# Peptides against a protein of PDB entry 1Y74: the designs that were tried, part 23

Target 1, 57 residues: chain A of PDB entry 1Y74
Amino acid sequence: LGLERDVSRAVELLERLQRSGELPPQKLQALQRVLQSRFCSAIREVYEQLYDTLDIT

## One batch from the design tools (peptide; made by RFdiffusion4, then SolubleMPNN)

Design b2_p15_6_s2
Fold by OpenDDE base, seed 1:
Structure b2_p15_6_s2 (fold): chain B 57 residues (1-57), chain A 15 residues (1-15)
Amino acid sequence: as target 1 above (57 residues)
Amino acid sequence: RLEEVLRRAAALVAE
C-alpha cells in the first residue's frame, strides 16, 4: 500500500497538466489543493490503518 | 491509534 506515494505522484501530474495549458488549470489546482489538504492526509491515514487492520483486498 | 486518527479527522471536517 503506497497511497502516500500515489497521492504525491497525482499532485506531480496535476502540476504538469496545469503548466501544459491543455486543460483549464483552475479545477486542476482545486483538486491539487484537496489532495494536499490536512483533511485528505487524515483520511489517508484512516484508510491505511483500517486497511492494515481489516486486511481488505 | 485508530480512534485517535479518527478523532483528528473529525476535527478537520469541523473546520
Scores: peptide ipSAE 0.054, ipTM 0.633, DockQ to the pose 0.018
Fold by OpenDDE base, seed 3:
Structure b2_p15_6_s2 (fold): chain B 57 residues (1-57), chain A 15 residues (1-15)
Amino acid sequence: as target 1 above (57 residues)
Amino acid sequence: RLEEVLRRAAALVAE
């Protein structure tokens, strides 16, 4: 599954995009904040638990 | 375990 790793990679890419200045950094930073929020982490944990127990494909 | 995780998530939504 590796959602934690995928989220970490997404945040890394967002940070690079913010530093490049090619895109308005405010919305990128807002998205980064969402991905790193306690709420998002809790939802990820719920998803991982359900994925493991229900064996969804 | 899942119920506890759901309760924690719900509490965060309520903040």
Scores: peptide ipSAE 0.052, ipTM 0.629, DockQ to the pose 0.017
Fold by OpenDDE base, seed 2:
Structure b2_p15_6_s2 (fold): chain B 57 residues (1-57), chain A 15 residues (1-15)
Amino acid sequence: as target 1 above (57 residues)
Amino acid sequence: RLEEVLRRAAALVAE
């Protein structure tokens, strides 16, 4: 599935956007913290387990 | 395995 990799890539892009100043950095940082939270990691793991079990198309 | 993952997720929501 590679969801972990996609989330990691999203975080990297958010960090670059924060440095560019094109968008409000505080909101981007807040989103980054959400994506890196234990809660989001747990939800990702749930999704991956369900994906493997149910073979979601 | 899924049940354990769900239990851990529920515990995090309850924090």
Scores: peptide ipSAE 0.054, ipTM 0.634, DockQ to the pose 0.017
Fold by OpenDDE base, seed 4:
Structure b2_p15_6_s2 (fold): chain B 57 residues (1-57), chain A 15 residues (1-15)
Amino acid sequence: as target 1 above (57 residues)
Amino acid sequence: RLEEVLRRAAALVAE
């Protein structure tokens, strides 16, 4: 499970999109803030712990 | 421990 890596990659892509100017950056920045929030990180940690415990395949 | 992680997450939801 590489959820942390996937979230980091998503943030990287959002940053590139913001710099390109092809899309209004405000909504992209808001999404980036959500993904990097303490709440989102806590939920990710809960999910990873449950995933490891339940061994979902 | 999962219980501790859940407690921290719950505290953040309450903010």
Scores: peptide ipSAE 0.052, ipTM 0.631, DockQ to the pose 0.017

Design b2_p15_6_s4
Fold by OpenDDE base, seed 3:
Formats: C-alpha cells, structure tokens, sequence
Structure b2_p15_6_s4 (fold): chain B 57 residues (1-57), chain A 15 residues (1-15)
C-alpha cells in the first residue's frame, strides 16, 4: 500500500507551496503538522495493517 | 503487531 508514499508526497507539495509564497503559509504549515503528527502516523499504520490483513481492496 | 499499533493509537487519542 502506497499510503505512506502518498502522504510523503503530499507533505512535499505542501512545502513547495509554502516556499512559493503564493498562499499564506500558516494553514499549509498546520496541515503539514497534522499529516506528520504521531496521531496521523499511528492511524496510517493501523489502516495499512488492517488493509493488508483484511484484503479490502 | 496490530494490537500494539492499536494500543498506540488509542493512547494518542486519549491525550
């Protein structure tokens, strides 16, 4: 499951958007913090393990 | 392994 990679890509894109200065960085940074939080990481790990175990594709 | 992950998630939710 590529969820970890997709989240990493999303964070990368958020960082690029923050550097561009086209948008106020505060909300983008807040979203990045959420995506990189221990909670979101734990939920992702749970999801990935359940996804693989239950084969819900 | 799954039980440990669930336990971690639950602990984080309780913070």
Amino acid sequence: as target 1 above (57 residues)
Amino acid sequence: RLEEVLRRAQALLAE
Scores: peptide ipSAE 0.079, ipTM 0.630, DockQ to the pose 0.017
Fold by OpenDDE base, seed 4:
Structure b2_p15_6_s4 (fold): chain B 57 residues (1-57), chain A 15 residues (1-15)
Amino acid sequence: as target 1 above (57 residues)
Amino acid sequence: RLEEVLRRAQALLAE
């Protein structure tokens, strides 16, 4: 499971989109803040623990 | 440990 890596990549892409100016940056920045929040990190950690425990593919 | 992770998540939801 590479969820941490995928979230990090998503944040990187959001930062690039913010710099491009193609889209209003406010909503992109808000999404980035959510993805980097302690809450989102805790939810990710719970999911990763459950995924590793259940190991359903 | 999963129990500790769940406890941390619960604490964050209570903030």
Scores: peptide ipSAE 0.078, ipTM 0.632, DockQ to the pose 0.017
Fold by OpenDDE base, seed 2:
Structure b2_p15_6_s4 (fold): chain B 57 residues (1-57), chain A 15 residues (1-15)
Amino acid sequence: as target 1 above (57 residues)
Amino acid sequence: RLEEVLRRAQALLAE
């Protein structure tokens, strides 16, 4: 599945975009905060557990 | 483990 890795990569890319100054950083930072939130982490963990147990393809 | 994860998720939603 690799969902945790994909989320981590998305956060990394958001951080790079914020530093590049190509886009206003405020909304990018807000999205990063959401992706790194405890809530999103919990939902990701639930999904990964269900994926492993039910073999959702 | 799934039940524990669901319990944690529910607790976070209640915050």
Scores: peptide ipSAE 0.079, ipTM 0.632, DockQ to the pose 0.017
Fold by OpenDDE base, seed 5:
Structure b2_p15_6_s4 (fold): chain B 57 residues (1-57), chain A 15 residues (1-15)
Amino acid sequence: as target 1 above (57 residues)
Amino acid sequence: RLEEVLRRAQALLAE
């Protein structure tokens, strides 16, 4: 499971979208803040550990 | 380790 990598990729794409000016940056920036928050990181870690334990396929 | 992670997540939700 590579959720950490996927989240990092999502943040990278959000940063590119903010720089492109195609969309209002405020909501994109808010989403980026959520994805990089300590809470989101903790939830991701919980999910990854549960995934490993339960062997969800 | 999972219990510790859950405890940390719960603490963050309480903020």
Scores: peptide ipSAE 0.079, ipTM 0.630, DockQ to the pose 0.017

Design b2_p15_7_s1
Fold by OpenDDE base, seed 2:
Structure b2_p15_7_s1 (fold): chain B 57 residues (1-57), chain A 15 residues (1-15)
Amino acid sequence: as target 1 above (57 residues)
Amino acid sequence: SEVEALYRELEELLR
């Protein structure tokens, strides 16, 4: 789904930013951890279930 | 720079 794709892309961009070394990596890494957390995964799961049930276009 | 471009892309993605 779009949400999963957007989250994956966001993580990819954060990793690239971290590898550049031009920014302090701590906050970027923390945000990446949040996006990959079990909490966010659970939210995506609920979103996907609702999306399928409601057939949102 | 590349970093600035990536940052802008990220901001755009997260809206």
Scores: peptide ipSAE 0.184, ipTM 0.760, DockQ to the pose 0.792
Fold by OpenDDE base, seed 3:
Structure b2_p15_7_s1 (fold): chain B 57 residues (1-57), chain A 15 residues (1-15)
Amino acid sequence: as target 1 above (57 residues)
Amino acid sequence: SEVEALYRELEELLR
């Protein structure tokens, strides 16, 4: 699904930015944690439940 | 640079 893919890509990019060492990692890490939180997972699950049946990937 | 490229992609993704 588009939302899941976008969130996953965002997390990946945040991880790579953190590993670069060229930016302070704290805020990036905090944002990553939010995106990986139970809240965001629940939202993604609801989205998937609503749209998976429409064959939107 | 790699960091700049990643940052730009992130900005584009988040719109």
Scores: peptide ipSAE 0.187, ipTM 0.762, DockQ to the pose 0.784
Fold by OpenDDE base, seed 4:
Structure b2_p15_7_s1 (fold): chain B 57 residues (1-57), chain A 15 residues (1-15)
Amino acid sequence: as target 1 above (57 residues)
Amino acid sequence: SEVEALYRELEELLR
């Protein structure tokens, strides 16, 4: 769903920002780790299941 | 710059 795509895009952008070296990487890396965590993945799975069930627009 | 553009895109993505 859109959430998975948005998370993947967010991670990509964070990686690019980190590689630039123009910003302190610590907070960017921390956010990336959160987005790639099992916790976030589990929440996304629940969200997608609920989204399909409830047919939310 | 590219960094600023990427940051703005991320900002828009996260609202």
Scores: peptide ipSAE 0.186, ipTM 0.761, DockQ to the pose 0.791
Fold by OpenDDE base, seed 5:
Structure b2_p15_7_s1 (fold): chain B 57 residues (1-57), chain A 15 residues (1-15)
Amino acid sequence: as target 1 above (57 residues)
Amino acid sequence: SEVEALYRELEELLR
């Protein structure tokens, strides 16, 4: 679904920003960790299940 | 720059 794609793209962009070295990496890395956390994954799973059940486009 | 472009794309994603 769109949420999974958006999260994956966000993580990719954060990794590229970190590798550039032009920004302090700490906050970018922290955000990446949140997006890749079990908590975020669980929320995404619930979100996807609800949209599947409700058949929302 | 690449950093600016990536940052803008990230902003659009978060909207």
Scores: peptide ipSAE 0.190, ipTM 0.764, DockQ to the pose 0.793

Design b2_p15_7_s2
Fold by OpenDDE base, seed 4:
Structure b2_p15_7_s2 (fold): chain B 57 residues (1-57), chain A 15 residues (1-15)
Amino acid sequence: as target 1 above (57 residues)
Amino acid sequence: SEVERLMAELERLLA
């Protein structure tokens, strides 16, 4: 689904931000880990299950 | 800057 793609893209952008060196990497890494967590995956799964039933965009 | 550009992309993604 598009949500999985968007999360992956967000993680990629955070990686680029980290590599730029313009910001301290620690908080960016923490956010990246949150987005890749089982918790976020579970939420995405529920979202995807409801996607065909509800008008979710 | 790189930061500003990537932040703008994130905003578009979340919108």
Scores: peptide ipSAE 0.107, ipTM 0.676, DockQ to the pose 0.655
Fold by OpenDDE base, seed 1:
Structure b2_p15_7_s2 (fold): chain B 57 residues (1-57), chain A 15 residues (1-15)
Amino acid sequence: as target 1 above (57 residues)
Amino acid sequence: SEVERLMAELERLLA
């Protein structure tokens, strides 16, 4: 689903930012962890269920 | 810069 794809892309971008060394990695890594957390996954699941149920286009 | 490019892309994702 689009949201899952976007989350994955966001994580990828955060990884690139971390590797660049241009920014302190701690906050980027924290955000990455949030996006990969069970909590975020649960919210995404609810979103996807609603999306499927309501057939939002 | 790479930071600017990636930040812009993140902003597009969150828009």
Scores: peptide ipSAE 0.110, ipTM 0.681, DockQ to the pose 0.727
Fold by OpenDDE base, seed 3:
Structure b2_p15_7_s2 (fold): chain B 57 residues (1-57), chain A 15 residues (1-15)
Amino acid sequence: as target 1 above (57 residues)
Amino acid sequence: SEVERLMAELERLLA
């Protein structure tokens, strides 16, 4: 769904920023860890479950 | 730059 796609895209962009070497990776990596955290994953799961149940396209 | 391009993309995503 949209949220999963957006989170995945955000993580991808953060990875690219990290690999560019133009910025210190620490904060980017920290943010990436947050987006990949169990908490964020749980929220995404609830979101996806809700939209699946409501059959919202 | 790569940073500028990717930051702009992030901004669009988060807007």
Scores: peptide ipSAE 0.109, ipTM 0.683, DockQ to the pose 0.791
Fold by OpenDDE base, seed 2:
Structure b2_p15_7_s2 (fold): chain B 57 residues (1-57), chain A 15 residues (1-15)
Amino acid sequence: as target 1 above (57 residues)
Amino acid sequence: SEVERLMAELERLLA
C-alpha cells in the first residue's frame, strides 16, 4: 500500500541524508528509528487492514 | 545541495 511505500521511501531518504554527512546524524537517526518502531509498524498494520476492509480510496 | 533536494522530497512525501 501507499503508506508502506511512503514509510520505506522516507527511511531511504533519511539514510541518504545521514550518509551525505552534511547534517549531524543524531536527529535523523532518531527519526528513522521512530519510523521503524514497533509502534509505527503496528499502526501501519492496522491501517492496512482497515484500508482493505473498508476499501478507502 | 543534496540536503536541500532530499529535504524537499521528504516534504513532498509527508505533505
Scores: peptide ipSAE 0.107, ipTM 0.681, DockQ to the pose 0.794

Design b2_p15_7_s3
Fold by OpenDDE base, seed 1:
Structure b2_p15_7_s3 (fold): chain B 57 residues (1-57), chain A 15 residues (1-15)
Amino acid sequence: as target 1 above (57 residues)
Amino acid sequence: DEVQRLLAELQELLE
């Protein structure tokens, strides 16, 4: 799904940004933690259920 | 430039 793909890409970007060493990692890591949290996965689950039910492209 | 590109893409995804 688009949301799953976007979250995965966002995490990848955050990891690359952290590895660059040009930015303080704490905020990037915190955002990554949010995106990979159980809360975020629960939201994705709701989204996916709605997406499947409504068959929205 | 790389950091700016990555930040720009990230910002677009989060909007």
Scores: peptide ipSAE 0.423, ipTM 0.868, DockQ to the pose 0.812
Fold by OpenDDE base, seed 2:
Structure b2_p15_7_s3 (fold): chain B 57 residues (1-57), chain A 15 residues (1-15)
Amino acid sequence: as target 1 above (57 residues)
Amino acid sequence: DEVQRLLAELQELLE
């Protein structure tokens, strides 16, 4: 679950950065949308399945 | 300061 956890944390950070109001939100939102995209979710799913099967350290 | 801290952590995750 390392990748899933890292992606989730990255999204949390992006949300906090956006809420701070100190940065233009557009690029941060774009990155968040990429990380939460169906494509990234599909890649993460495959990764997690392989990780569990192969016990990759 | 907080923004810089959060950005630094984010950058580490994206390395």
Scores: peptide ipSAE 0.420, ipTM 0.867, DockQ to the pose 0.808
Fold by OpenDDE base, seed 3:
Structure b2_p15_7_s3 (fold): chain B 57 residues (1-57), chain A 15 residues (1-15)
Amino acid sequence: as target 1 above (57 residues)
Amino acid sequence: DEVQRLLAELQELLE
């Protein structure tokens, strides 16, 4: 799924950026928290359910 | 460098 893959990739990038230690982590962590929030998870779930129901690959 | 590359990819995803 495109959205799920993009969100997962964004989180991965944020984690790599944080691990580099070259940037202040607070804003990166905040963005990661938003992307992994209950709200974002719920939206992804709805998105995935719609794609499953509509048989869109 | 790697950080710049990762930031560029992240920016593309968030657009």
Scores: peptide ipSAE 0.424, ipTM 0.868, DockQ to the pose 0.818
Fold by OpenDDE base, seed 4:
Structure b2_p15_7_s3 (fold): chain B 57 residues (1-57), chain A 15 residues (1-15)
Amino acid sequence: as target 1 above (57 residues)
Amino acid sequence: DEVQRLLAELQELLE
């Protein structure tokens, strides 16, 4: 599942960016929360259903 | 630097 992997990687990158201390963490954390939200999970569910239906390689 | 590297990868994910 490419989208799930990409979202997971994006979250990991945001966590690393927050740990660097070189950027204000608030906006990074907010973006991370959006990516981990129920809304994004619902979008992934729709994506996965379409992916399965279309049999995308 | 590390921040630019991480940001570059994030940009790549958005493509």
Scores: peptide ipSAE 0.419, ipTM 0.864, DockQ to the pose 0.797

Design b2_p15_8_s1
Fold by OpenDDE base, seed 5:
Structure b2_p15_8_s1 (fold): chain B 57 residues (1-57), chain A 15 residues (1-15)
Amino acid sequence: as target 1 above (57 residues)
Amino acid sequence: SEEVEELLRELEELL
C-alpha cells in the first residue's frame, strides 16, 4: 500500500542521487540496503496485514 | 545542482 510505494520511491530517489555523482555514494547505498533489507520487508508485511485487519484508513 | 537539491527535498519528505 502506501508504505510499499513510499519505500519504492525512496529507493528510486537514492539511485538517482547516486547516479548524479555529486554526493559520496556510501551513505546513500547504506540507506538503500536498509530499505531493501529482509527486516524492512518483514516490517512492511506485518504493517500491511495489521492495517487490513483493523481497517484503518 | 538544483536537481540534486530537489531530489533531497523529496527524500526528506518521505523519511
Scores: peptide ipSAE 0.394, ipTM 0.851, DockQ to the pose 0.874
Fold by OpenDDE base, seed 4:
Parts: sequence; structure tokens; C-alpha cells
Structure b2_p15_8_s1 (fold): chain B 57 residues (1-57), chain A 15 residues (1-15)
Amino acid sequence: as target 1 above (57 residues)
Amino acid sequence: SEEVEELLRELEELL
């Protein structure tokens, strides 16, 4: 689904930004941890189930 | 750098 792809892409972007060394990594790491958290995964699963049920594009 | 700015722009569009 779009949300899963967007989260995966966001994580990839955050990792690249961290590796650039041009930005303080702490906030980027924090955001990455949130996006990869069990909480975020659970919310994503709920959204995916809802979108599947409602057939929303 | 321009690359970092591009990455930030794409990230901003996702969030």
C-alpha cells in the first residue's frame, strides 16, 4: 500500500540524510525510530486493514 | 548541498 511504501521511502531518506553528515543526526534518528516503532507498525497495519475494507484509493 | 536539499524536499512531501 501507499502508506507502507511512503514509510519505507521516508526511512531510506532519513538514513541517507544521516549519512551525509551535513545535518545533526539526533532528530533524524528520532524520527526514523518513530517510523520503525512497533506503535507505528501497528497503526500502519490498522490503516492498511481499513483501506482494504473500505476500498479507498 | 543540493542533494541534501532534494532529500529534505522529498521527505517534506511525504510527511
Scores: peptide ipSAE 0.400, ipTM 0.853, DockQ to the pose 0.873
Fold by OpenDDE base, seed 2:
Structure b2_p15_8_s1 (fold): chain B 57 residues (1-57), chain A 15 residues (1-15)
Amino acid sequence: as target 1 above (57 residues)
Amino acid sequence: SEEVEELLRELEELL
């Protein structure tokens, strides 16, 4: 789904930014950890279930 | 670098 793809893309971008070495990694890594947290994954799962049930485009 | 700025812009659009 769109949200899962967007979160995955955001994580990819954060990983690339961290690998560049041009930015302090701490805040980028913290944001990545938030996006990959169990809390965010649970919200995403609820979101996906609701969209599947409601058939929202 | 321009590469980093492009990545930041795309990230900003997602958030």
Scores: peptide ipSAE 0.398, ipTM 0.853, DockQ to the pose 0.873
Fold by OpenDDE base, seed 3:
Structure b2_p15_8_s1 (fold): chain B 57 residues (1-57), chain A 15 residues (1-15)
Amino acid sequence: as target 1 above (57 residues)
Amino acid sequence: SEEVEELLRELEELL
């Protein structure tokens, strides 16, 4: 599941960037919140279900 | 730092 992995990796990167303390965290945190939102989670679920039903590996 | 720049580059590739 490319989308799920990419979103997960993006969140990991944002968390590491925030922890570095070298960048203002607010915008990074806002983007992380969007990626972890219920909306994005629902989209990921639909995406996964479609891949499962279409037998896409 | 170089590490932060690397993380930003990878993030840019994803988004």
Scores: peptide ipSAE 0.400, ipTM 0.853, DockQ to the pose 0.884

Design b2_p15_8_s2
Fold by OpenDDE base, seed 1:
Structure b2_p15_8_s2 (fold): chain B 57 residues (1-57), chain A 15 residues (1-15)
Amino acid sequence: as target 1 above (57 residues)
Amino acid sequence: SAEVAALVAELEALL
Protein backbone atom coordinates (compact mmCIF):
# COMPACT_ATOMS: atom_id res chain seq x y z
CA LEU B 1 0.00 0.00 0.00
CA GLY B 2 1.06 3.65 -0.46
CA LEU B 3 1.43 4.14 3.32
CA GLU B 4 4.23 1.54 3.68
CA ARG B 5 6.15 3.11 0.78
CA ASP B 6 5.59 6.64 2.11
CA VAL B 7 6.75 5.70 5.65
CA SER B 8 9.84 3.93 4.21
CA ARG B 9 10.61 6.97 2.05
CA ALA B 10 10.11 9.36 5.00
CA VAL B 11 12.59 7.28 7.08
CA GLU B 12 15.14 7.32 4.22
CA LEU B 13 14.79 11.11 3.93
CA LEU B 14 15.24 11.54 7.71
CA GLU B 15 18.40 9.37 7.62
CA ARG B 16 19.85 11.47 4.75
CA LEU B 17 18.97 14.70 6.58
CA GLN B 18 20.71 13.44 9.74
CA ARG B 19 23.84 12.48 7.73
CA SER B 20 24.04 15.93 6.07
CA GLY B 21 24.93 17.50 9.46
CA GLU B 22 23.20 20.77 8.41
CA LEU B 23 20.22 20.23 10.77
CA PRO B 24 20.07 19.37 14.51
CA PRO B 25 19.83 15.54 14.41
CA GLN B 26 17.88 14.99 17.67
CA LYS B 27 14.40 16.01 16.42
CA LEU B 28 14.91 14.18 13.11
CA GLN B 29 16.02 11.06 14.99
CA ALA B 30 13.01 11.31 17.32
CA LEU B 31 10.64 11.47 14.32
CA GLN B 32 12.43 8.51 12.68
CA ARG B 33 12.06 6.51 15.93
CA VAL B 34 8.31 7.27 15.98
CA LEU B 35 7.89 6.18 12.33
CA GLN B 36 9.91 2.96 13.01
CA SER B 37 8.11 2.27 16.31
CA ARG B 38 6.15 -0.92 16.93
CA PHE B 39 3.12 1.32 17.43
CA CYS B 40 3.34 2.82 13.93
CA SER B 41 4.00 -0.65 12.45
CA ALA B 42 0.94 -2.09 14.24
CA ILE B 43 -1.26 0.81 13.08
CA ARG B 44 0.02 0.32 9.51
CA GLU B 45 -0.84 -3.41 9.62
CA VAL B 46 -4.37 -2.58 10.88
CA TYR B 47 -4.82 -0.04 8.07
CA GLU B 48 -3.52 -2.53 5.48
CA GLN B 49 -5.94 -5.19 6.75
CA LEU B 50 -8.86 -2.74 6.77
CA TYR B 51 -8.14 -1.51 3.23
CA ASP B 52 -7.78 -5.09 1.98
CA THR B 53 -11.12 -6.07 3.57
CA LEU B 54 -13.09 -2.92 2.67
CA ASP B 55 -11.79 -2.86 -0.96
CA ILE B 56 -12.33 0.91 -1.06
CA THR B 57 -11.33 2.10 -4.52
CA SER A 1 22.27 23.31 0.80
CA ALA A 2 20.02 22.79 -2.24
CA GLU A 3 20.18 19.03 -1.52
CA VAL A 4 18.89 19.47 2.06
CA ALA A 5 16.15 21.82 0.81
CA ALA A 6 15.05 19.18 -1.75
CA LEU A 7 14.98 16.44 0.94
CA VAL A 8 12.91 18.70 3.25
CA ALA A 9 10.52 19.59 0.40
CA GLU A 10 9.98 15.89 -0.41
CA LEU A 11 9.40 15.13 3.29
CA GLU A 12 6.86 17.99 3.47
CA ALA A 13 5.08 16.59 0.38
CA LEU A 14 4.56 13.27 2.25
CA LEU A 15 2.64 15.07 5.09
Scores: peptide ipSAE 0.385, ipTM 0.853, DockQ to the pose 0.867
Fold by OpenDDE base, seed 2:
Structure b2_p15_8_s2 (fold): chain B 57 residues (1-57), chain A 15 residues (1-15)
Amino acid sequence: as target 1 above (57 residues)
Amino acid sequence: SAEVAALVAELEALL
């Protein structure tokens, strides 16, 4: 849940940065695509499973 | 702008 929230917030920030027009949008969009990729979703799932298993407070 | 700098700073704080 924490990592999903942080990724969602990072995507929101990247979308705002792209809309500002002050930064080259291509790299921001590329990073957003990585964060929204199936790869990042799979890593997040593994992370959440490990977090639940290890009971890291 | 200061607004863009704040957005970048928050993004960096997520790392």
Scores: peptide ipSAE 0.387, ipTM 0.853, DockQ to the pose 0.843
Fold by OpenDDE base, seed 4:
Structure b2_p15_8_s2 (fold): chain B 57 residues (1-57), chain A 15 residues (1-15)
Amino acid sequence: as target 1 above (57 residues)
Amino acid sequence: SAEVAALVAELEALL
């Protein structure tokens, strides 16, 4: 689904931004940790199940 | 840099 791809892309962007050294890494790393958290994964699973059930493309 | 600005812009476009 688009959401898994978008989350994966957001994480990749955050990793690139952290490596640039131009921005304070702490907030970027905190956001990356939230996106990679079990909580975010569980919400994504619920979302995917709802979309599968509702056939929302 | 322009590179950082492009990465930020893409991240903002995902929201």
Scores: peptide ipSAE 0.386, ipTM 0.853, DockQ to the pose 0.847
Fold by OpenDDE base, seed 3:
Structure b2_p15_8_s2 (fold): chain B 57 residues (1-57), chain A 15 residues (1-15)
Amino acid sequence: as target 1 above (57 residues)
Amino acid sequence: SAEVAALVAELEALL
């Protein structure tokens, strides 16, 4: 739950930073692509499942 | 700008 929200917020921030035009967009866009990738989503799902299973308080 | 710095700082706080 927290990680999905944080990733979504990070993507929103990266989109705002890209729209500012003050920073080179390529690295920001690359990071956004990583965060929105199926790979990142799969890692997040595994992490959430492990967290729920291991009950890491 | 100060706005860009604030957005970067918030992004860094998520890491």
Scores: peptide ipSAE 0.388, ipTM 0.854, DockQ to the pose 0.848

Design b2_p15_8_s4
Fold by OpenDDE base, seed 2:
Structure b2_p15_8_s4 (fold): chain B 57 residues (1-57), chain A 15 residues (1-15)
Amino acid sequence: as target 1 above (57 residues)
Amino acid sequence: RREVEELLAELERLL
């Protein structure tokens, strides 16, 4: 849950920066694509399952 | 810019 929130916030910031035109959008878009990738989604799912199982406080 | 600094701080929390 924390990781999902942090990834979602990073994506939101990347979208804002792309729209502002302050930075070259291509690298920002590439980073956004990585964070929204199926790989990152699978890692988040594993993290959530481990977190629930291990009760990591 | 604030949004760049916030993005960097967010990426540092993820890694």
Scores: peptide ipSAE 0.276, ipTM 0.784, DockQ to the pose 0.449
Fold by OpenDDE base, seed 1:
Structure b2_p15_8_s4 (fold): chain B 57 residues (1-57), chain A 15 residues (1-15)
Amino acid sequence: as target 1 above (57 residues)
Amino acid sequence: RREVEELLAELERLL
């Protein structure tokens, strides 16, 4: 789904930025952990289920 | 940097 792809892309970019040293890695790692959290996964699942139920085109 | 701009654009899509 689009949201899963967008989260996965955001995580990939965070990993690249952590390796480059351009930004403080601890804050990037914290954001990555949030995006990979069970909370974000649960919100994504609810979003996907609502879209399937409401047939939002 | 391009990766920062891409990250910001991706985060804006999630909000």
Scores: peptide ipSAE 0.281, ipTM 0.786, DockQ to the pose 0.437
Fold by OpenDDE base, seed 3:
Structure b2_p15_8_s4 (fold): chain B 57 residues (1-57), chain A 15 residues (1-15)
Amino acid sequence: as target 1 above (57 residues)
Amino acid sequence: RREVEELLAELERLL
């Protein structure tokens, strides 16, 4: 689903930005940890289930 | 930079 891909892309961008040093790495790393958390994974699973059920397209 | 703009756009898609 789009959400899993979008989360994965956001994490990839955060890792690149942390390496570039253009932005303070600590906040980027904190956001990456949130996006990779079990909490975000659980929300994603619920979203995917609802999206599949409701067929909002 | 382009990567910051791409990150912001990706975060806007998640919300």
Scores: peptide ipSAE 0.283, ipTM 0.786, DockQ to the pose 0.439
Fold by OpenDDE base, seed 5:
Structure b2_p15_8_s4 (fold): chain B 57 residues (1-57), chain A 15 residues (1-15)
Amino acid sequence: as target 1 above (57 residues)
Amino acid sequence: RREVEELLAELERLL
């Protein structure tokens, strides 16, 4: 679904920015950890289930 | 700069 793709793209961009050294890596790494957390994964699963059930266009 | 702008645009789509 769109949400999984968008999270995956955000993580990819965070990894590139951490390697470039243009920004302080610690805050980028913290944001990446949040996006890859069990909490964000569980919210994504609930969203996907609701989306399938409600047939939101 | 471009990668930062792309990241911000991606985060805005998630929120």
Scores: peptide ipSAE 0.274, ipTM 0.781, DockQ to the pose 0.454

## One batch from the design tools (peptide; made by RFdiffusion4, then SolubleMPNN)

Design b2_p16_1_s3 (from b2_p16_1, 5 letters changed)
Fold by OpenDDE base, seed 1:
Structure b2_p16_1_s3 (fold): chain B 57 residues (1-57), chain A 16 residues (1-16)
Amino acid sequence: as target 1 above (57 residues)
Amino acid sequence: VEKLREALEEAERLER
């Protein structure tokens, strides 16, 4: 799974949206902090490992 | 495993 890359891309897009001023920056920044959290990273790693183990395709 | 345990313990602290 490329979840690490997809999360990194989501963070990059959130940073661009914060700079555009089109959306309230506080909620975008809060979401960025969640995606970059140690908790979210640990859950992602576990999910990727389980997916690789259970995906028989 | 340990990284996940520490992350869960941190999440439990934030819910209080």
Scores: peptide ipSAE 0.030, ipTM 0.552, DockQ to the pose 0.043
Fold by OpenDDE base, seed 4:
Structure b2_p16_1_s3 (fold): chain B 57 residues (1-57), chain A 16 residues (1-16)
Amino acid sequence: as target 1 above (57 residues)
Amino acid sequence: VEKLREALEEAERLER
């Protein structure tokens, strides 16, 4: 499951969007903080573990 | 398990 990579890519894109100034940077930064939070990381880790356990294929 | 507990406690603190 590439979810860690996809989240890391989403954060990178949010940082680029913040630098472009095309969108309100505060909301983008808030979303970035959520994606980088220990909470989101723990939920991701649990999901990946469950997926790996169920992905017996 | 412990990381998830800590993360839940952190989330509850952010709502205050």
Scores: peptide ipSAE 0.030, ipTM 0.558, DockQ to the pose 0.046
Fold by OpenDDE base, seed 5:
Structure b2_p16_1_s3 (fold): chain B 57 residues (1-57), chain A 16 residues (1-16)
Amino acid sequence: as target 1 above (57 residues)
Amino acid sequence: VEKLREALEEAERLER
């Protein structure tokens, strides 16, 4: 499961959008902080572990 | 347990 890579890509895209100035940066920065939080990282790790354990396919 | 506590405390800071 590539959630870590997808989250890293989402953060990269948010940083590009913030630098372009096309959108108000404050909400984009808040979303970036959430995605980079220890909370979201912990939830991601639990989800990846459960997915790998339950995906017996 | 400690990682989850720290994660919860960070979530509470992001809601402010």
Scores: peptide ipSAE 0.031, ipTM 0.562, DockQ to the pose 0.052
Fold by OpenDDE base, seed 3:
Structure b2_p16_1_s3 (fold): chain B 57 residues (1-57), chain A 16 residues (1-16)
Amino acid sequence: as target 1 above (57 residues)
Amino acid sequence: VEKLREALEEAERLER
């Protein structure tokens, strides 16, 4: 499932936007922290497991 | 299951 790769790509893009200074860095950093949170990672893993189970069914 | 429980407990701590 490409979700881990897509989240990693979203984080990479947020880091680039933070370095550009075009947007308020605090809001971008807050979004990055949410995407990298243990909670978000756990929800992603559950989604991936359910998707794999439903793809087998 | 345990990883989800721990993640929910961590989320509840961040809201406090």
Scores: peptide ipSAE 0.030, ipTM 0.553, DockQ to the pose 0.045

